Peptides against a protein of PDB entry 6GMG. Designs and how they scored, part 364

Target 1, 331 residues: chain A of PDB entry 6GMG
Amino acid sequence: DSDDRVTPPAEPLDRMPDPYRPSYGRAETVVNNYIRKWQQVYSHRDGRKQQMTEEQREWLSYGCVGVTWVNSGQYPTNRLAFASFDEDRFKNELKNGRPRSGETRAEFEGRVAKESFDEEKGFQRAREVASVMNRALENAHDESAYLDNLKKELANGNDALRNEDARSPFYSALRNTPSFKERNGGNHDPSRMKAVIYSKHFWSGQDRSSSADKRKYGDPDAFRPAPGTGLVDMSRDRNIPRSPTSPGEGFVNFDYGWFGAQTEADADKTVWTHGNHYHAPNGSLGAMHVYESKFRNWSEGYSDFDRGAYVITFIPKSWNTAPDKVKQGWP

## One batch from the design tools (peptide; made by RFdiffusion4, then SolubleMPNN)

Design b2_p29_5_s2 (from b2_p29_5, 12 letters changed)
Fold by OpenDDE base, seed 5:
Structure b2_p29_5_s2 (fold): chain B 331 residues (1-331), chain A 29 residues (1-29)
Amino acid sequence: as target 1 above (331 residues)
Amino acid sequence: MSSAEKAQLINEAGQEAEEKAREKRREAE
């Protein structure tokens, strides 16, 4: 029951974190200890450490989405999402592949579709676009200047995103960011903002009007990136979990991982921060844990999900929630 | 905790978070 969710208590600003626990290539800690780390490393606004506010602690308490929420400053809208899908691989495997023993045709098609997504290429596309956006933000003091710079950058790279509609999530993302409009944030100055990345894992078979097989085993045609741009239409993502295939089976609706703006060129060395569940220290679920995972550990996901998207949003440059370098664990 | 137990927990919290985030947006409008 969501009623067991508790907001973690405040941690003293100068309290140092306890050591993280290594777990399967991840670093793990309890949410209270992550708050301590966050205050030491990520809390800085205009170069000054900040205690995590009650509101921020409340956001964090929601689990995986809470980690992205507290670091991005807004609940994830997932509008500007990227992925990579190998259509030739998909077609070839459908034609030449065979269902495994006991695998139905629908299970086979769902699996082949899942395996046709390239998480690394999807992530690289998001990083490429974020880099273009960051160049466009530089020295742009109004939204019009930003959009003009963005179009020029895209034209120079012959990027298909140049052909997107002005109302698309791609061009509207900055203006739709609350922190861009805040006086202590962007203050309507694009040059005060930077692009950041998070990832969402979710289920493709969310259409209630579709077949039961698609809801159980995935919809092979759902949430594919547009050719050339890599944009994923997320409008049909309603946080609906995978349908059970057997009695008593249950699946999670989503997972969120925070990357921010790391400059590490090797994708495998990047750190992704995520939570396990909402904070329920007195409930059956127990305390929330925060994980800092390498890309391989993050991108592997869970059987609950057959889609991964890499989402771009914006934060003020004055925030240190997305530093160039992220160290896994503590110390 | 089974994958299933982990799954139910993220779902309920996420929906509540989305509702709260929508409510806060409406109050700010």
Scores: peptide ipSAE 0.060, ipTM 0.740, DockQ to the pose 0.643; fails the geometry check
Fold by OpenDDE base, seed 1:
Structure b2_p29_5_s2 (fold): chain B 331 residues (1-331), chain A 29 residues (1-29)
Amino acid sequence: as target 1 above (331 residues)
Amino acid sequence: MSSAEKAQLINEAGQEAEEKAREKRREAE
């Protein structure tokens, strides 16, 4: 019941975190200890540490999405999403592959579709696009200048995104970012903003009008990236979980991981910050935990999900929620 | 999104992974 969610208490600004617990390539801690780390490392506005506000603590208390929410400054809209799908692999495996023993045709097709997504290439595409956007932002003092710079950068790279409509989430993402318009944020100055990345894991079989098999085993045709651009149409993502395959089975609706703007070139060394569930210290779920995972641990996901998208949004450069280097755990 | 939709933000898979990790640690001890 949503009624068990509690907002974590305030932590003193100068309180140092306790050591994180290492677990299978992840670092784990309770949400209150993450707040302590966040205040020491990520809270800075214009170089000054800030106590996490009650509103930010409330956002954080929602679990995995809460980590992305507090660090991006807005609830995830997921409009500018990227992935990579190997169509040739998919076709070849469907043609030449066989269902495993006990695997249905629908289960086989869903699995093959899931395995045809390349999480690393999807992440690299998002990083590439974020880099292009950051170059376009750097000396742009109004949105028109940003858009002109962006078009020039895309033309120089012969990028298919140059052909996107002006109303596309790609071109509208900056103007639709609340912190861009805020006086203490971007103040309508693109050069004060930077592109950041988070990831969402979710289920493909969300169409209630589709077959039960697609809802149980995935929709092989859903949430594929557009050729050339890598853009995923997220308009059909309604946070509907996978349908149970057996009585008593339940699946989670999504997972969110925060990357920000790390400059680490090796994808496998990048750190992804995410939460397990909403904070319910007095409820059956217990206290929320925050994980700092390497890309391998993040990208593996769970059986609850058969899609991963890498989403671009923007934050003010004055925020330290997306530093160039993220250290896993504490100290 | 309604407060209820925000509340369904339970990553049970994360819990199961944690429980499995705890079980594996207990078996290794």
Scores: peptide ipSAE 0.025, ipTM 0.576, DockQ to the pose 0.056; fails the geometry check
Fold by OpenDDE base, seed 3:
Structure b2_p29_5_s2 (fold): chain B 331 residues (1-331), chain A 29 residues (1-29)
Amino acid sequence: as target 1 above (331 residues)
Amino acid sequence: MSSAEKAQLINEAGQEAEEKAREKRREAE
């Protein structure tokens, strides 16, 4: 019951974290210990450590989305999402492949579609776009200057995003970021902002008007990136989980992983921070745990999900929630 | 915790979080 959610208590600003536990190639800790790490490493505003506020602790308590929420400063809107899909692989596997023993045709098609997404290329596309945006932000002191710079950068790179409509989430993302308008944030100065990345895992078969098979095994045609841009239309993502395939089976609606603005060029060495569930220390779920996973462990996901998207948003440069380097675990 | 319990609880928490986030945005406008 959502009524079991508890806001983690405040941690003293100078309290050091306890060591994280290794778990299948990732580092794991309880949420209270993550708050300690966050205060030491990520809390800095204008170079000064901050205690995590009650509001921020409340946001964090919501689980996987809470990690992205506290670090981005806003609830994820998922409007500027990227992925990579290998259409040729998909077509070839459908044509030449066969269902496994006991696998239905719908299950086979859903699996082949899932396997046709390239998580590394999707992530790389988001990083490329974030880099372009960061260049456009660097010397822009108003939104008009930012947009002009962005269009120039895209033209220079011959990027298909240059053809997006002015009302596209791509061009409106900055102006729609609350921290951009905040006095202690961007203060309407693009040069005070930077692009950051998080990832969402979710289910493709969310259309209630679709077949039961699509809801159970995935919709092969849903949430594909647009050719050339890599943009995913997320408007149909309503946080609807996978439908059970057997009695008593249940699936999670989403997972969120925070990357921020790491500069590590090797995707496999990047660190993704995520939570397991909302904090319910006195409930059946127990305490929330926070994981710091390598890209391989993050991108593997769960059977609950058949889509991954890499989303761009913005934070003030004065925040340290998205440092250039992220160390996995503690110490 | 069963997968079903986890899924249900995360969904509820996510909806509540979204509502709270919307409320905060309205207050900031």
Scores: peptide ipSAE 0.053, ipTM 0.731, DockQ to the pose 0.712; fails the geometry check
Fold by OpenDDE base, seed 4:
Structure b2_p29_5_s2 (fold): chain B 331 residues (1-331), chain A 29 residues (1-29)
Amino acid sequence: as target 1 above (331 residues)
Amino acid sequence: MSSAEKAQLINEAGQEAEEKAREKRREAE
């Protein structure tokens, strides 16, 4: 029950982390030890390490979303989301493929749709767009200058995003970022901000008016990226989990992974930080654990999810929650 | 989102994945 959630206690600012536990290409630790690492590595504001505040510890305590929340400075809105979907592969597999033994038609279609998403290409698209945004931010001292720069960059690259409406999440994302407006954040200066990336895993079959089969096995047509832009309409994502296929089966509603602004060119070497569940040290779930996973381990996801989106948001450049290099584990 | 809506945001998948990954390694050994 949500009533068992506890805010982790404060950790001394100079307390060093205990070693992380290596596990199948991941590094794992308890949330309190992640707070210690966070204070040593990610907490810096204007070059000075900070103790994680009570508010930040509370945000973190919400689990996987909490990791993204504390590092981005806001609860994920998921408005500027990207993915890659191979429509030709999907059509070909539907036409020429066959359900496995015991697989229903709906299950087959849901699986084929899931397999037609390319997580690596989706991530690369988000990185490409984030790079364009960062170039547009670099010398822009007001929002108008940022938007003008962004349009120029998109035109130069012949990017389909140039045709997005001015009210699109793509153009409004910076304006809608709380830290952009904060005096100690962006202070309405785009050049003080940088684009960052996180990922969300979720279920496609969330429409309650759809068939039970779509809710159980996925909706093949839901949450596809728009051609050319790669934008995913996330407006129908209501954090509804997959419907049980058998009695007693339950699924998780989502997973969130924090990437930030790593400069590692090899996607497979990038590190994704995520949590398992809300912190309930005295409850049935137990203490929250934080994982630092390589991209392969993150992008594999779980059977709970058939969609992955890569989301762009912004943080102040003065924050060190999204460094150029992330080291997995401790030391 | 209300505090109640945020509190319902449970991810158990990370822990289960680790357990499943351990089982798969044991089966491969």
Scores: peptide ipSAE 0.027, ipTM 0.572, DockQ to the pose 0.069; fails the geometry check

Design b2_p29_5_s3 (from b2_p29_5, 13 letters changed)
Fold by OpenDDE base, seed 3:
Structure b2_p29_5_s3 (fold): chain B 331 residues (1-331), chain A 29 residues (1-29)
Amino acid sequence: as target 1 above (331 residues)
Amino acid sequence: MSNQEKADLINKAGQEAEEKARELEEERE
């Protein structure tokens, strides 16, 4: 039962992590050991190492969302999400492809749609936009200045995002970030903030009014990025899992991976930090584990999910939860 | 435990996380 969730105990501020365990091309550790690493590497505010607070440990204990929650400082809202979808590939495969042996038409269409998403291009789009935002944040001391800078940057790049409505998550994301308004955060000064990226994996077939086939095999038309902008309308994502296709089968509703603001140009070398499940050391699920995965390991995802979105949010520059370089594992 | 049971537990925790987040947001307003 979720009632078995336990908040990991506090770790001494100066306690060094134990070595991570290599597992399937990723580095793995128990949540308590991640807390130790986090305190040594990511906890710094204004250059000062911090002990992970009880609140942060509680957030972390929720598992697959916890890592992103702790490092971003807020629960993921997923409002500013990007993806890349190859419409031509999708159409061509539907036209010229054939269902596999035993594959239903709905299953075929769902699979083809899933395969038509390009995770790398989606990630690159998010990085591109984050870079534009970071330039706009620089030397902007109020929101108006930030927005003006952003519009100018977009115009210079002939980016379709320049045509977004003022109410769009794209323009409202900063003002809706709690840490931006906090005195010890941005203090309403955009130049004190930076854009960061996390990723969410989820299921497309979440519409309860749709066919059972879409709920089981995916909705090929759901959660596609808008042409030109790459923006994904996440308003219909209600964390509804994939429907079982066979007895005893069950699917998880989402997975989250933290990227932050790494500067590694090679996507394949970027590190994604994520958790498996909520912390239940005395329960059936056991202790929470944290993974530091390469992009290939992260982007591969699970059969539970047929969509990946790359989401932009903001954190204070004074936080070290999104360093330029992330080292996989320990030491 | 079955895959279904495991998924159900994880999903429940996910819902609880959202609820907790909403509570925190309400407290800040």
Scores: peptide ipSAE 0.625, ipTM 0.943, DockQ to the pose 0.910
Fold by OpenDDE base, seed 1:
Structure b2_p29_5_s3 (fold): chain B 331 residues (1-331), chain A 29 residues (1-29)
Amino acid sequence: as target 1 above (331 residues)
Amino acid sequence: MSNQEKADLINKAGQEAEEKARELEEERE
């Protein structure tokens, strides 16, 4: 079938990328050219460039999730997710706002809920937590030491995360990271790991037992962050897309964007790497493209989605898939 | 290709990715 996913071929290790195409504040390239850039910039293990393996190229070829998969080293579990929701704004707009012409009440409520999420604050919360985790990882040579450090850091900051259960994704995330346990990864040494961030866009109206209106226009109450912690319960995210509102309409189930561990303080200047769809160079969808977007372009999302989560995971410090500085495009 | 057809293809690939990931996890256990 011509629409089947295709794994991109291997690229020579020393092959330089072609220039990226600028597109509305983004830098865009075909997946093969991204592989070239990845090998030059992000592939380093212990300071040495690596050719992207067949397995990694296969992961990448799955499209939107592929960029995050390759750079994080594992399929996204999305367990440690953060967001920011302005409850006062939501309540005020529901009370004082009015549906637009032709907008149903359900559509209005869904839109208001979507607009009540603050993507920048959600991202900032994830960065804050990642920083705390990184401090806790520092000089911790076993998980117990890491957890003790983490609790101390949280106590010092009077962070509500200190009250999370020991079984919470917040405390279990490191031990559940495959690369932490790998000999060539963390080797069970927390100090060899660092926290990284990616983002997922998805649909709130995923409950099949809920009303059709929620599935079409969003569930205003779904996937809200917990007060104080900012944690989002992602357990009900089953990659169910938005329901069509008209014949012929269809929505994608998710989008993923890779941030890593950039140190740029200005959120608007951070770069997010993401793909459009799975690689089908001989199919109707065409070749996979990879985008490097500024935060504004990433956080804007698409009508397919009404939720954005910022997720923390871990990678070995020896990997260069999450450098301090990411340059948009090529050269 | 309609928007729906495009979305269906993309979503199918997403499901396949999850399946692949589950297989990899099982192999590690």
Scores: peptide ipSAE 0.651, ipTM 0.949, DockQ to the pose 0.958; fails the geometry check
Fold by OpenDDE base, seed 2:
Structure b2_p29_5_s3 (fold): chain B 331 residues (1-331), chain A 29 residues (1-29)
Amino acid sequence: as target 1 above (331 residues)
Amino acid sequence: MSNQEKADLINKAGQEAEEKARELEEERE
């Protein structure tokens, strides 16, 4: 029962992490050890190490979302999401491709749709936009200045995002960030904030009014990015898992991976931090583990999911939860 | 534990997380 969730105990501020375990291109550790690493590496506020608070440890204990929650400072809202979808590939494969042996038409279409998403391009788009936002933030001391800078940057790049409505999550994301308004955060000063990225994996077939096949095998038309902008309408994401295709099968509703603001240009060398499940050291699921995966490992995802979105949010520059460089594992 | 049972537990925790987040948001408003 989820009632077995336990908040990890506090770790002494000066406690060094134990070595991570390498596993298939990723580094793995138990949540308690991640807390130790987090305190040593990511906890800094205004250059000072912080012990992970009980609240933060509680957030972390929720597992799949906990890593992103702790590092972003807020529960993921997923409002500003990006992806890349190859429409031509999709159409061509549907036309010229064939279902695999034993694959239904619905399975085929769902798979083809999934494969038509380019995770690398989606990630790159989010990074591009985050970069634009960061430039807009740099010397903006109020929201109006930020928005003006943002529009200017977009115009200079001939970016389709310049045509988004003022109420769009794109323009409202900063003002809707709690840490932006906090005195010890942005204090309503955009120049104190920076854009960061996390990723969400989820299922496309969430519409309960749709066919059972879509719920089982994916909805090929759902959660596609808008042309030009790459924006994904996440309003229909209600954390509904994939429907079982066989008895006893079950799927998880989402997975989250934290990227932050790494400057590594090679996507394949970027590190994504994520958790497996909620912390239940005395329960059936066991202790929560935290993974630091390379992009390839993260973007591969699981069969539970057929969509990946790359989401932009903001954190104060004074936080070290999104450093320029993330080292995989420990040491 | 079956895959279904595991998924159910994880999903429940996910829902709880969302609920907790909503509560926190309401407290801040």
Scores: peptide ipSAE 0.624, ipTM 0.943, DockQ to the pose 0.913
Fold by OpenDDE base, seed 5:
Structure b2_p29_5_s3 (fold): chain B 331 residues (1-331), chain A 29 residues (1-29)
Amino acid sequence: as target 1 above (331 residues)
Amino acid sequence: MSNQEKADLINKAGQEAEEKARELEEERE
């Protein structure tokens, strides 16, 4: 029962982590040990280590969203999401491909759509946009200056995002970030903020008015990025899981992975931090584990999901939850 | 524990997380 969720206890500020264990190209540890690492590496505010607060430990304890929640400082809103979809590949495969043995037409179309998303290009688009945003933030001391800088940067690059509405998630994301408004955060100063990235895996077939086949095998037309911008309309994401295709089958509604602001140019070398489930050390699910995965391991996802989005949000530069370099595991 | 039972538990916790987030937002307003 989810009622078995427990907030991990506080860890002494100076306690060093135990070694992580390798797991299929990932580094894995129990949540309490991640808290130890977090305090040593990511906890810094204004250059000073901080003990993870009870509130932060509580957020972390919720599992698959907890890592992103703690490191971003807010529950994911997923408004500014990017992906890449190969329309030509999709059309060609539908035309020239064929269902596998035992595969229904709906299952085939869902699979082909899933495979037509390019996770690496989606991630790269998010990084590109985050870089533009960071340049716009750098010397902007009010939101107006930030927006002006952003528009100029986009115009210089002939980026289609320049045509987005002022109220779009793209332009409103900063002002809607709680930490931007906080006195000890951005204090309404864009130059005190930086863009960061996380990823969400979810199911496309969430429309209850659609066919059962779409809910079971995916909706090929759902959650595609807009041409030119790469923006994904996430408004219809209601955290509805994939429908079971057989008795006893069940799927998780989402997974979240934290990237932050790593500067590693090679996507394959980037580290993604994520959790398995809520912390239930005395329950059937057991203790929460935290994984630090390479991009390949993260982007592979699970059969529970057929969409991956790369989301931009903002954190204060004074936070060290998104360092330039993330080391996988411990030591 | 079946796959379905596990998924149900995890999804329930996800809903609780959203509820907690809403509560926090209300407290900030």
Scores: peptide ipSAE 0.624, ipTM 0.943, DockQ to the pose 0.909

